# Ledger of designs, part 56: peptides against a protein of PDB entry 8OXM

Target 1, 371 residues: chain A of PDB entry 8OXM
Amino acid sequence: FKAEFRLAGGVNLPKIIDCVGSDGKERRQLVKGRDDLRQDAVMQQVFQMCNTLLQRNTETRKRKLTICTYKVVPLSQRSGVLEWCTGTVPIGEFLVNNEDGAHKRYRPNDFSAFQCQKKMMEVQKKSFEEKYEVFMDVCQNFQPVFRYFCMEKFLDPAIWFEKRLAYTRSVATSSIVGYILGLGDRHVQNILINEQSAELVHIDLGVAFEQGKILPTPETVPFRLTRDIVDGMGITGVEGVFRRCCEKTMEVMRNSQETLLTIVEVLLYDPLFDWTMNPLKALYLQQRPEDETELHPTLNADDQECKRNLSDIDQSFNKVAERVLMRLQEKLKGVEEGTVLSVGGQVNLLIQQAIDPKNLSRLFPGWKAWV

## One batch from the design tools (peptide; made by RFdiffusion4, then SolubleMPNN)

Design b1_p11_6_s3 (from b1_p11_6, 4 letters changed)
Fold by OpenDDE base, seed 1:
Structure b1_p11_6_s3 (fold): chain B 371 residues (1-371), chain A 11 residues (1-11)
Amino acid sequence: as target 1 above (371 residues)
Amino acid sequence: AESIVEELLAS
C-alpha cells in the first residue's frame, strides 16, 4: 500500500488507496468503512451469473449484453475493499456537479440542481397531485443534457455512434437484470459511467429484492429510467435499440427461471447474507439534511437488543423470504399485477412505469428523479 | 491487508 490516500467524498468517507500487487502492478482500491460490503459482493456474483446466461444465448451474445461488475472483498460486517473503477465518473457528478456539471454548462438559464432539489423537498410531505405539479415545473425548467456525454468524449462520428449504442445496451441490460433482482431506483451517484466504453457500473447495492418498496418513501419505478438516462440514448430514446435489448435480456432471464430461483433461494436463506431492510438503514438511505445532527450518535450503541426474539424474527424473515421468491417467480413468468404478459408486454409495462412522471414525482426527493 | 485497512478506516 502507498502511504497516501485520497478521499472519494460522501458520508462514509471512503478512501482511495494505491496498492502494489505481488505481480508488481499498481491497482487503485476504494476502502469503505461503516458499510456492509457483503451485499455488494453477493450481488456482483449474481451479476456474473446473469452475464454467463447472457453470453450463452446467441441473441444477447451478438448484442454484447452484459452488466458491468467490479471486485469486492468484504473484510468485516462494516468494512471492505472495492476495486476502484478507474476511468469512470458518477453520472450525477457529470450531470449536476456544482462547478462544471453538464446542466450548468449546456442549460445555464435552467434551474440549478439545488433549486430543483429545494422545490421537491418543499412538497415532500404534500399530496401526490402537488408533487406531480411541482415535478412537472422542475422538469420544464431542467431539461435533459446527458446526450452531451458521448458527444464530449467521442469526437469521431462513427465512434460516437458505437458508444451511444454501447450505453443504450448497458442501460437495457442493467435495467432488466436490476428489475429481476429488485434493485429498484438507483441514486445518480451510485451509477458510474465508463468514459472509454460508455457502459454503466452500478455500485452500492444495499437495496435488493424490492426492499426499496418498504422504505418510508417507497419506490414507484422498476428501475432508473429518468429523462437524462433516456437522453443519453439519443433521438430514439427508449424505442428501437433499448426496447429490443430489454426484450432479449428479459427473454434470457425468463428462460433461465429455474437457475435464477435456485440461486436466489440459496442467497435469501444464507445466514451470512443480510438483505432485509432494517429501520436504521431505511432512515440512512432517506435521511434529510435536517436529520443528520440527531442520528450520528445512535448508530454505534444497540447491536445487543436485536438478539432476543430470534423465533419471531426467524418466522418474520422466512415469510419475507417466501414473498421475495414468489414475486421473483412471478416476474420470471411475466406476471404483472395478476396478469400474465408476453416478454414484449412485460418490457413495455416496465418502461411505461419507469418513465411515468406520476411515478417519478412520488420518489424520495434525495434520489433526484428529475435528473 | 486487513490490519492496514482497519487502521486506514480508524484514521
Scores: peptide ipSAE 0.012, ipTM 0.481, DockQ to the pose 0.039
Fold by OpenDDE base, seed 3:
Structure b1_p11_6_s3 (fold): chain B 371 residues (1-371), chain A 11 residues (1-11)
Amino acid sequence: as target 1 above (371 residues)
Amino acid sequence: AESIVEELLAS
């Protein structure tokens, strides 16, 4: 290890360390504290399995459909080492950085990211109709700019086209696999983009198996397919390459049903893998500025109520695990809302759900559905 | 490894 460390920023102040390997090569590592990396490690293994399935199929292999993965070494329930994703940036940092964000640079007369967030917070406790109207006003005055990512990074037209295609394939693959696994919390800081490959890296995998639907503000979209995500695909949007890559990914997932169910079943019943949503995690993910003042220390909830009979906890856990497995089986059969859909029908439904401004307007304001 | 990471997290 080098004696120097760098701060990566963020609430948990992760430390970037440089390590010299036994091969004499320098490697950057991210040391996270106060973060449970076990779920990230498990989800990376599931992504590696999905990548193996995608590489076995000729059509998905030819399209280079993969989910970007990173190495995770969990050390404790509160610490671990990550591979530092060198040459990646959060899409939120590129798009909505306060000073130099692409929205401010390319759309200086639009609403600021702060104005958009403020407007959506003001209606957070309002009706779905009021949320929808304010979301539409925000969207009208905050136009997408993510097309400029590839234009800034790739000046050669042939390279630009190739990288835009790589981006579109990465969004498609991660969206479909993320839907199958029920990945939530896909806010603009949990999705990185590689500045060299234009591929996405999904981080912070702590909301899986549709546990985002049981948050105080439930998640209403299957994956992030917001206006900026679509704008990065260029003039075709969700049509053509994106749709075809989603269909080919979904075909491989559905044809791999037995393998995926077996893996997820083993993981759901692993006593070391805590995938369930707890009230403290839910509060942390959707903390409101108003709630900071009312954290009275009255969560001296006696250690005595954690003596809920082990039997009642186990029965409740088993029922949730069974429900997750049943819903995964439905997705892999193409069962949506009690109807069996073709691959094309299922992918179409998911795209429509993900781009629906009624669904987007209902999301927690911290998810930034207008970006 | 763990002790170095704990020392890095404590610093």
Scores: peptide ipSAE 0.013, ipTM 0.496, DockQ to the pose 0.036
Fold by OpenDDE base, seed 5:
Structure b1_p11_6_s3 (fold): chain B 371 residues (1-371), chain A 11 residues (1-11)
Amino acid sequence: as target 1 above (371 residues)
Amino acid sequence: AESIVEELLAS
């Protein structure tokens, strides 16, 4: 290990370390403290399985549809080593960095990222109508710029076009796989982009199996398909390549129902895999910047009322696991809101839900739905 | 491995 480390930013201050392998190669590693990397490790295995299914199908293989994976080595319940994808950047860092973010560079007269966040925080406790109105005002004064990522990184027009297609395919594959698995907390710091491949890397997989719907501010979108995400696809937006790649991914997932259900069932009942949302995790994910000061350790919440009989906890867990499996089975059958949809109908519904400004306006302000 | 990570987290 080199004696030098860099901070990767974020609340947990993960450390980037450079390691020399026994092969003499330097490898960057991210050391996360305070995070349970077991969930990330399990979800990476599920993504590898999904990639195997996508490689077996001729149509998805021809389109090179893959979800990007990284190596996770959990070392403890609260620490581990991630293979830091060399040449990746958080999409939030590229878009909304305070100093040199793409929004500030290309749209200097728009609202700042801070102004947008402040406006949405001011209405956080307001009606859905007031949230929608303020979200539309924010969106009008904060126009998408993510098209410039590929334009800055890929100067050759043929390379630029190929990388824009790679990006669009990566968004499509990760969106559909993420939806099937109920992956939440898709804020702009939990999605990295590879500066060489233009593919997305999803990190911090701690909200899965639709547990984002039981947060204090429920998640209202199936995946991140915000205006900047769409802008990176170019002039066709969600139409053409993106839609077709979503449909082909969904077709493979639906045709692999038995395999996906069997694997998720094993994972849900694994006593070492904590996928359930707890109140402390929910508070952590939706912390207000103002609440950082009042976390005095005086949450000596008396352990007295959490003596719900061990039997009631186990029964509650089993009922949640059963509901997750039932909902996964519904998704894989194309059952949405009690109706059986075709692959094209299901993908269309998911796209419409993900881009709906009414759904986006209801998200927690920390998710940054205007980006 | 754990000890190196603990030292790196403590530094």
Scores: peptide ipSAE 0.005, ipTM 0.473, DockQ to the pose 0.040
Fold by OpenDDE base, seed 2:
Formats: structure tokens, C-alpha cells, sequence
Structure b1_p11_6_s3 (fold): chain B 371 residues (1-371), chain A 11 residues (1-11)
């Protein structure tokens, strides 16, 4: 390890360290504290399995459909080392950085990211109708700019076009795989973009198996398909390449039902994999910026091993695990809202749900659904 | 590794 570290931004102040491997190569690593990286490690293994399934299918292999993975080494329940994705940037950093974000650069007369967040926070406890009206006003005055990412990074028109296709394929693959796994908390800091490949890297995988739906403000979209995400696809938006890549990914997932169910079943019953939402995690994920100051470190939550008393807690856990498996089986059968859909019908429903401004307006303001 | 990470997190 080098003696110097850099702080990565964020609430947990992750430390970027340079390590010399046993092979003599320097590798940049992200050290996270106060975070259980076991969830990330497990989800990375599931993504690798999904990638193996996608590589076995000729249609998904020809399209180079993959979910980007990174190396995770969990060390404890509160610490671990991530392979730092060198040459990636959070989409939020590119779009809504306070000093030089793309929205400020390309749309200087639009609302600031802070003004948008403030307006949505003011209506957070209001009706769905009031949230929708304010969300529509925010969206009208905060127009998408993510098209400029590929234009800034790739000056050659042929390279630019190829990278925009790589981006679109990455969004499609990660959206469908993420939906199947019930991946939540897809805010703009949990999605990185690779500055060389234009592919997405999903980080912070602690909200899985639709546990985002049991948050105090439930998640109302199957994946992030906000206006900036769509703008990065270019003029066709969600039509053409994106839709076809979603359909081909969904086809592989549905045809791999037995494998996916078996893997997820093993993980749900693994005592080392705490996928369940707890009240403290829910509070942390949906905490107000104003409330961050009052979390005194004085919760010495003693290592009371919550010895899950093997009777009533285990029955409640097993019933949650069974419901997760049943819902996964439904998704893999194309059962949506009690109806069996074709791959095209299911993908269409998911796209419509993800772009619906009524669903987007109901999300927690920290998710930044207007971006 | 763990001890170095703990020391790094404590700093």
C-alpha cells in the first residue's frame, strides 16, 4: 500500500489507495468503511453468471451484451476493498456536478440541480398529484444533456456512433438483469460510466430482490430509464437498439429460469448474505440531508449478534425468501400484474413503467428522477 | 490486509 490516500466523495468517505500486487503491478483500490461489501461481492458473482448465460446465446453474444463487473474483496461486515474502476465517472458527477456539470454547461438557463432537488424535497410529504405537477415543472426546466457525454469523449464520428451503441447495449443489459434481480437504489452516484467503453458499471448493490419496494418511499420503477439515460442513446431513444437488446437479454434470462432460480435460492438462504432490508439501512438510504448531522456515532450497536431466534424471525424470513423466489419465477415466466406476457410485451411494460412521469415523481428525491 | 484497512479507516 502507498502511504497516501485520496478521499472519494460521498457520505462514507471511501478512500482511494494504490496497492502494489504480488505481480509488481500498481492497482488503484477503493476502501469502503461502514458498508457490507458481501452484498456487492455476491451480486457481482450473479452478474458473472448472467454474463456467462449471455455469452452462450448467439444473439446476445453477437450484440456483446454484458453487465460490467468489478472485483470485490469483503474484509468484514463494515469494511472491504473494491477494485477501483479506473477510467469511470459517476453519471451524476458528469451531469450534475456543482461546478462544471453538463447541465450547467449546456443548459445554463435551466434550473440548477440544487433547485430541482429543493423543489422535489418541498413536495416529498405531499400528495402524488402535487409531486407529479412539481416533477413536470422541474422536468420542463431541466432538459436532458447526456448526449454530450459521448460527443465530448469521442470526437471521431465512427467511434462516437460505436460508443453510443455500446452505451445503449449496456443500459439495456443492466436494466433487464437488474430488473430480474430486483436491483434498487439506482441513483446517479450508483451508476458509473466508463470514459473509454461508454459502458455502465453499477455499484452499491445492497438493494436487491425488490427490497427497494419496502423502503419508506417505495421504488416505483423497474430500473433507471430517466430522461438523461435515454438522451445518451441518441435520436432513437428507447426504440430500436435499446428495445431489441432488452428483448434479447430478457429472452436469455427467461430461457435460463432453472439456473437463475437455483442460484438465487442458494443466495437467499445463505446466512452470510444479508439481502433483507432493515430499518437502519432504510433510514440511511432515505435520510434527509438535514438529518445527516444528528446521527451521532453513539449507536454502539453492541455486537449483539441478533441471534435470530430460530422460531418466529426465521418463519418471517423464510416467507420473505419464498415471496422473492415466487416473484423471480413470475418475472422469468413473463408474469406481470397477473398476466403472462411475451418477451416483447414484458419489455414494453417495463420500459413504459420506467419512463412514466407518474412513477418517477413518486421516487425519493435523493434518487433524482429528473436527471 | 484487514488491519491495514482498519488502520486506513481509523485515519
Amino acid sequence: as target 1 above (371 residues)
Amino acid sequence: AESIVEELLAS
Scores: peptide ipSAE 0.014, ipTM 0.498, DockQ to the pose 0.041; fails the geometry check

Design b1_p11_6_s4 (from b1_p11_6, 5 letters changed)
Fold by OpenDDE base, seed 5:
Structure b1_p11_6_s4 (fold): chain B 371 residues (1-371), chain A 11 residues (1-11)
Amino acid sequence: as target 1 above (371 residues)
Amino acid sequence: GETILQELLDA
């Protein structure tokens, strides 16, 4: 370990540490404190399994459909080591960085990222109709620019086209796999883009199995398919390559139903895997940036023995686990809203739900649905 | 953990 560390920013001030391996290679590691990295580690294993399924299928293998993974070493419930995704940038850093974000560079007359956030925060407690109207105004005055990522990074037209295709495939694969697993909290800082491959790396996997739906502001989209995400695909948007890659990924997931159910069942009943949303985690995920100063949890662990009978906790847990498994089985059968859909019908419904401005306008403002 | 998941994938 080098004696020096860098701060990666954010509330928990994760430490970037440079380590020399026994092989003499330098590796950057992100040390997170206060976060349970066991969730990330387990979800990375699930992603590796999904990748194995995708590599076995000829149609998904030919398309190189993979979800990008990173190494996670959990050390405790409150500490662990992440592989630093070298050569990646958060999509939020590229798009909405205050200094030199792509929106500011390419759309200097649009609303600033701060103005957009402020407008959506002002209506956060308002009706769905008022949220929708303000979201549409924000969207009209904050036009997508993510097409410029590939144009800036890949100057050769043939490479540019290949990388835009790799991006589109990565979005499709991660969107469908993420939907099947019920992955939430897909804000612009939890999605990295690889500057060399144009593939996405999803980080902070602590909201899974649709636990985003039980947040104080429920998640209303199956995955992130916002205007910038779509703009990065180029002129065809969600049509053609993206849709076909979603369908091929969904075909593999549906055809692997027994394997996926068995795996998720083992994980849901693993006493070491705390996937359930707790009230403190829910508050943390939807805190306002302004409220960051006062919640020093003086966890005075006053022993208020809320002896909720261990039996009532276990019964509540089992009912939630059973519901998650039932919903996973429905997804893998193509059951949406009580109707059995074809792969194309299911993928179409998910795309429509993900791009619906009514669904997007209802998201927590910190998710930045206008980006 | 890893072993059971790998066995289920290799089946």
Scores: peptide ipSAE 0.006, ipTM 0.518, DockQ to the pose 0.019
Fold by OpenDDE base, seed 2:
Structure b1_p11_6_s4 (fold): chain B 371 residues (1-371), chain A 11 residues (1-11)
Amino acid sequence: as target 1 above (371 residues)
Amino acid sequence: GETILQELLDA
């Protein structure tokens, strides 16, 4: 390891370190403290398996449908090392950086990212109708700019077109696999874009198996398909390449149901894999910037009350695991809202749910559904 | 290895 480190920023102050591998190559690594990287490591293994399934199918292989993966080395329940995804940037950093974000550069007369967040925070505790109205006002005054990512990075028109297709395919693959696995917390800092490939890298995989639906503000979309995400696809939006890649990914997932169920079952019952939502994690994920100061971890949760009967905890856990498996099986059968859908019907429903401004307006303001 | 990583986590 080099003696110097850099802070990556954020609440947990992850440290970027340079290390020399046994191969003599320098590699950047992210050291994350105060976080359980076991969930990320497990989800990366599931993504690698999904990639293997996608590579076996001729139609998905021809389209190069893959989820970008990174190496995770858990060190403890509260620490680990991530392979730093060199040449990636958070989509939030590109779009809504305070100084030089693409929204400010290309749309200087629109609302600032801060103004949008403030407006949505003001209505956070209000009715769904009031949230919807304010969300529509925010959206009207905060227009998409993510098309400019590929235009800035890829000046050659043929390369630009190829990279826009790679982006669209990456969004489609990650959206469908993320939906099947119930991946939540897809805010703009948890999605990186590769500056060379235009492919997405999903990070911070700590909300899976639809556990985002049991947050104090439930997640109301199956994946992130916000206006900027769609704008990055270009003039066709969600139609054409995106839809077809979603359908082909969903087809492979549904045809692999036995394999997916078996692996997810093993993971859900792995005592080393804590996928359940706990109140502290829920509070952390939906914390207000103003509330950051008062959470001294002086919750001496007296060890006494958490001795609720191990049997009742185990029975509750098993019932949640069974419900997750049942819901996964339903998704893989195309059962949505008690109806069996075709692959095209299921993908269409998911797209409509993900782009619905009523669903988007109900999300936690920290998710930034207007971006 | 582990000690340097721990020192980096504690720093």
Scores: peptide ipSAE 0.007, ipTM 0.437, DockQ to the pose 0.037
Fold by OpenDDE base, seed 4:
Structure b1_p11_6_s4 (fold): chain B 371 residues (1-371), chain A 11 residues (1-11)
Amino acid sequence: as target 1 above (371 residues)
Amino acid sequence: GETILQELLDA
């Protein structure tokens, strides 16, 4: 290891370290403290299995449909080492960085990211109608700019076109795999884009198996397909390449039902894999600025009182796991709202749900559904 | 390995 480290920023202050391997190669690693990387590691394994299924199918293989993975080595319940995704940037940093974000550069007369967030936070406790109206006003005054990512990074027109296709395929694959695994909406800082490949890397996989639906502000979208995500696809948006790649990914997932169910069943019942949403995790994911004052982590919550009967906890857990498996089976059968849909019908429903401004307006404002 | 990593986590 080199003696120097860099901070990657964020609340947990992850440290970027350079390591010389036994092969003499330098490798950057991200060291996270105060974070349980086991869920990330498990989800990366599931993504690798999904990638194996996608590579076995001729139609998805020809399209190079993959979900990007990174190496995770959990070291403890609160520490681990990740592969540093060198040459990636959070889409949120590119789009809404306060100094030089693409929205500010290309749309200087639009609302600032702060103004948008403020407006949506002011209506957070209001009706769905009031949230929708303010969301539409925000969207009108905060126009998408993510098309400029590929235009800035890929100056050659032929390369630009190929990279825009790679991006669109990456969004499609990650959206459908993410829906099957119940990853829900993804915060803009938890989606990295590779500056060379234009592929997305999803990080911080702390919400899976539709646990986002039990958050204090429930998720209302199957995956992140916001206006900037769509703008990065170019003029066709969700039509053509994106839709067709979603359909081909969904076809492979549905045809792999038994394999996916077996894998997820093993994971849900693994005592080392805590996928359940807990109140502290829910508060962390949807922390309100007003709640900052009282969450002194009184580390001294005595472990004493949670001798709740092991039997009642186990029965409640098993019923949650069974419900997750049943819902996964429904998704893989194309059962949506009690109706069996074709692959095209199911993908269409999911796209419509993901782009619906009524659904987007109901999301937690901290996740910036207008970006 | 672990000690340097722990020192890095504690720093």
Scores: peptide ipSAE 0.007, ipTM 0.416, DockQ to the pose 0.037
Fold by OpenDDE base, seed 1:
Structure b1_p11_6_s4 (fold): chain B 371 residues (1-371), chain A 11 residues (1-11)
Amino acid sequence: as target 1 above (371 residues)
Amino acid sequence: GETILQELLDA
């Protein structure tokens, strides 16, 4: 390891370190403290399995459908090392950086990202109707700009076109795999885009198996398909390439039902893998920037007293695991709201749910559903 | 390896 490190920023103060491998290659790594990387490591293994299934199928292999993965080495329950995603930027950084974000550069007369956040925070405790009206006003005055990512990075028209297709395929694959695994909506800082490939890398996989639905503000979308995510696909939006790639990914997932169920069953019953949402994690994930100061001291103390009856906790856990497996089986059968759908019908329903401004307006404002 | 990682985690 080099003796120097850099701070990556953020609440957990992750440290970027450079190391020289036994092969003489320099590798950048992210050391994350005060965070459990076991869930990230497990989700990367499941993504690798999904990629194996996608590579075996001729239709998905020809389309190069893959979910991007990174190396995770958990060291303890509260620490680990990640592969630093070199040559990636958070989509949130590209879109809504305060100094030079794409919205500010291309739409200087629109609302600022701060004004949008403020307007949506003001209605957070209001009716769904009031949230929808304010969300529509925000959307009207904050127009999508993510098309400019590929236009800035890829000046050659043929390269630009291929990279826009790579982006669209990456969004489709990650959306469907993410839906099957119940990753839900993703914060804009937890989606990286590769500046060379235009593919997405999903990081911080601390919400899985639809546990986002039990948050204080429950998620209402199957995956992130916001206006900027769609704008990055270009003029066709969700139609054509995106829809076809979703359908082909869903077809492979549904045809691999037994394999996916067996893997998820082993993971859900692994005593070393805590995938359940705890109240403290739920509060942390939906914390207001203003409340950051008060919650820091209490996370260390109370891990000792919840010696509640092991039998009642185990029965509650088993009933949650069974419900997750049943819901996974339903998804893989195309059962949505008690109705069996075709692959095309299921994918269409999921796309409509993900782009519905009524669903988007109900999301936690901290996740910036207008971006 | 582990000691430097632990020092980085404790810092």
Scores: peptide ipSAE 0.006, ipTM 0.415, DockQ to the pose 0.035

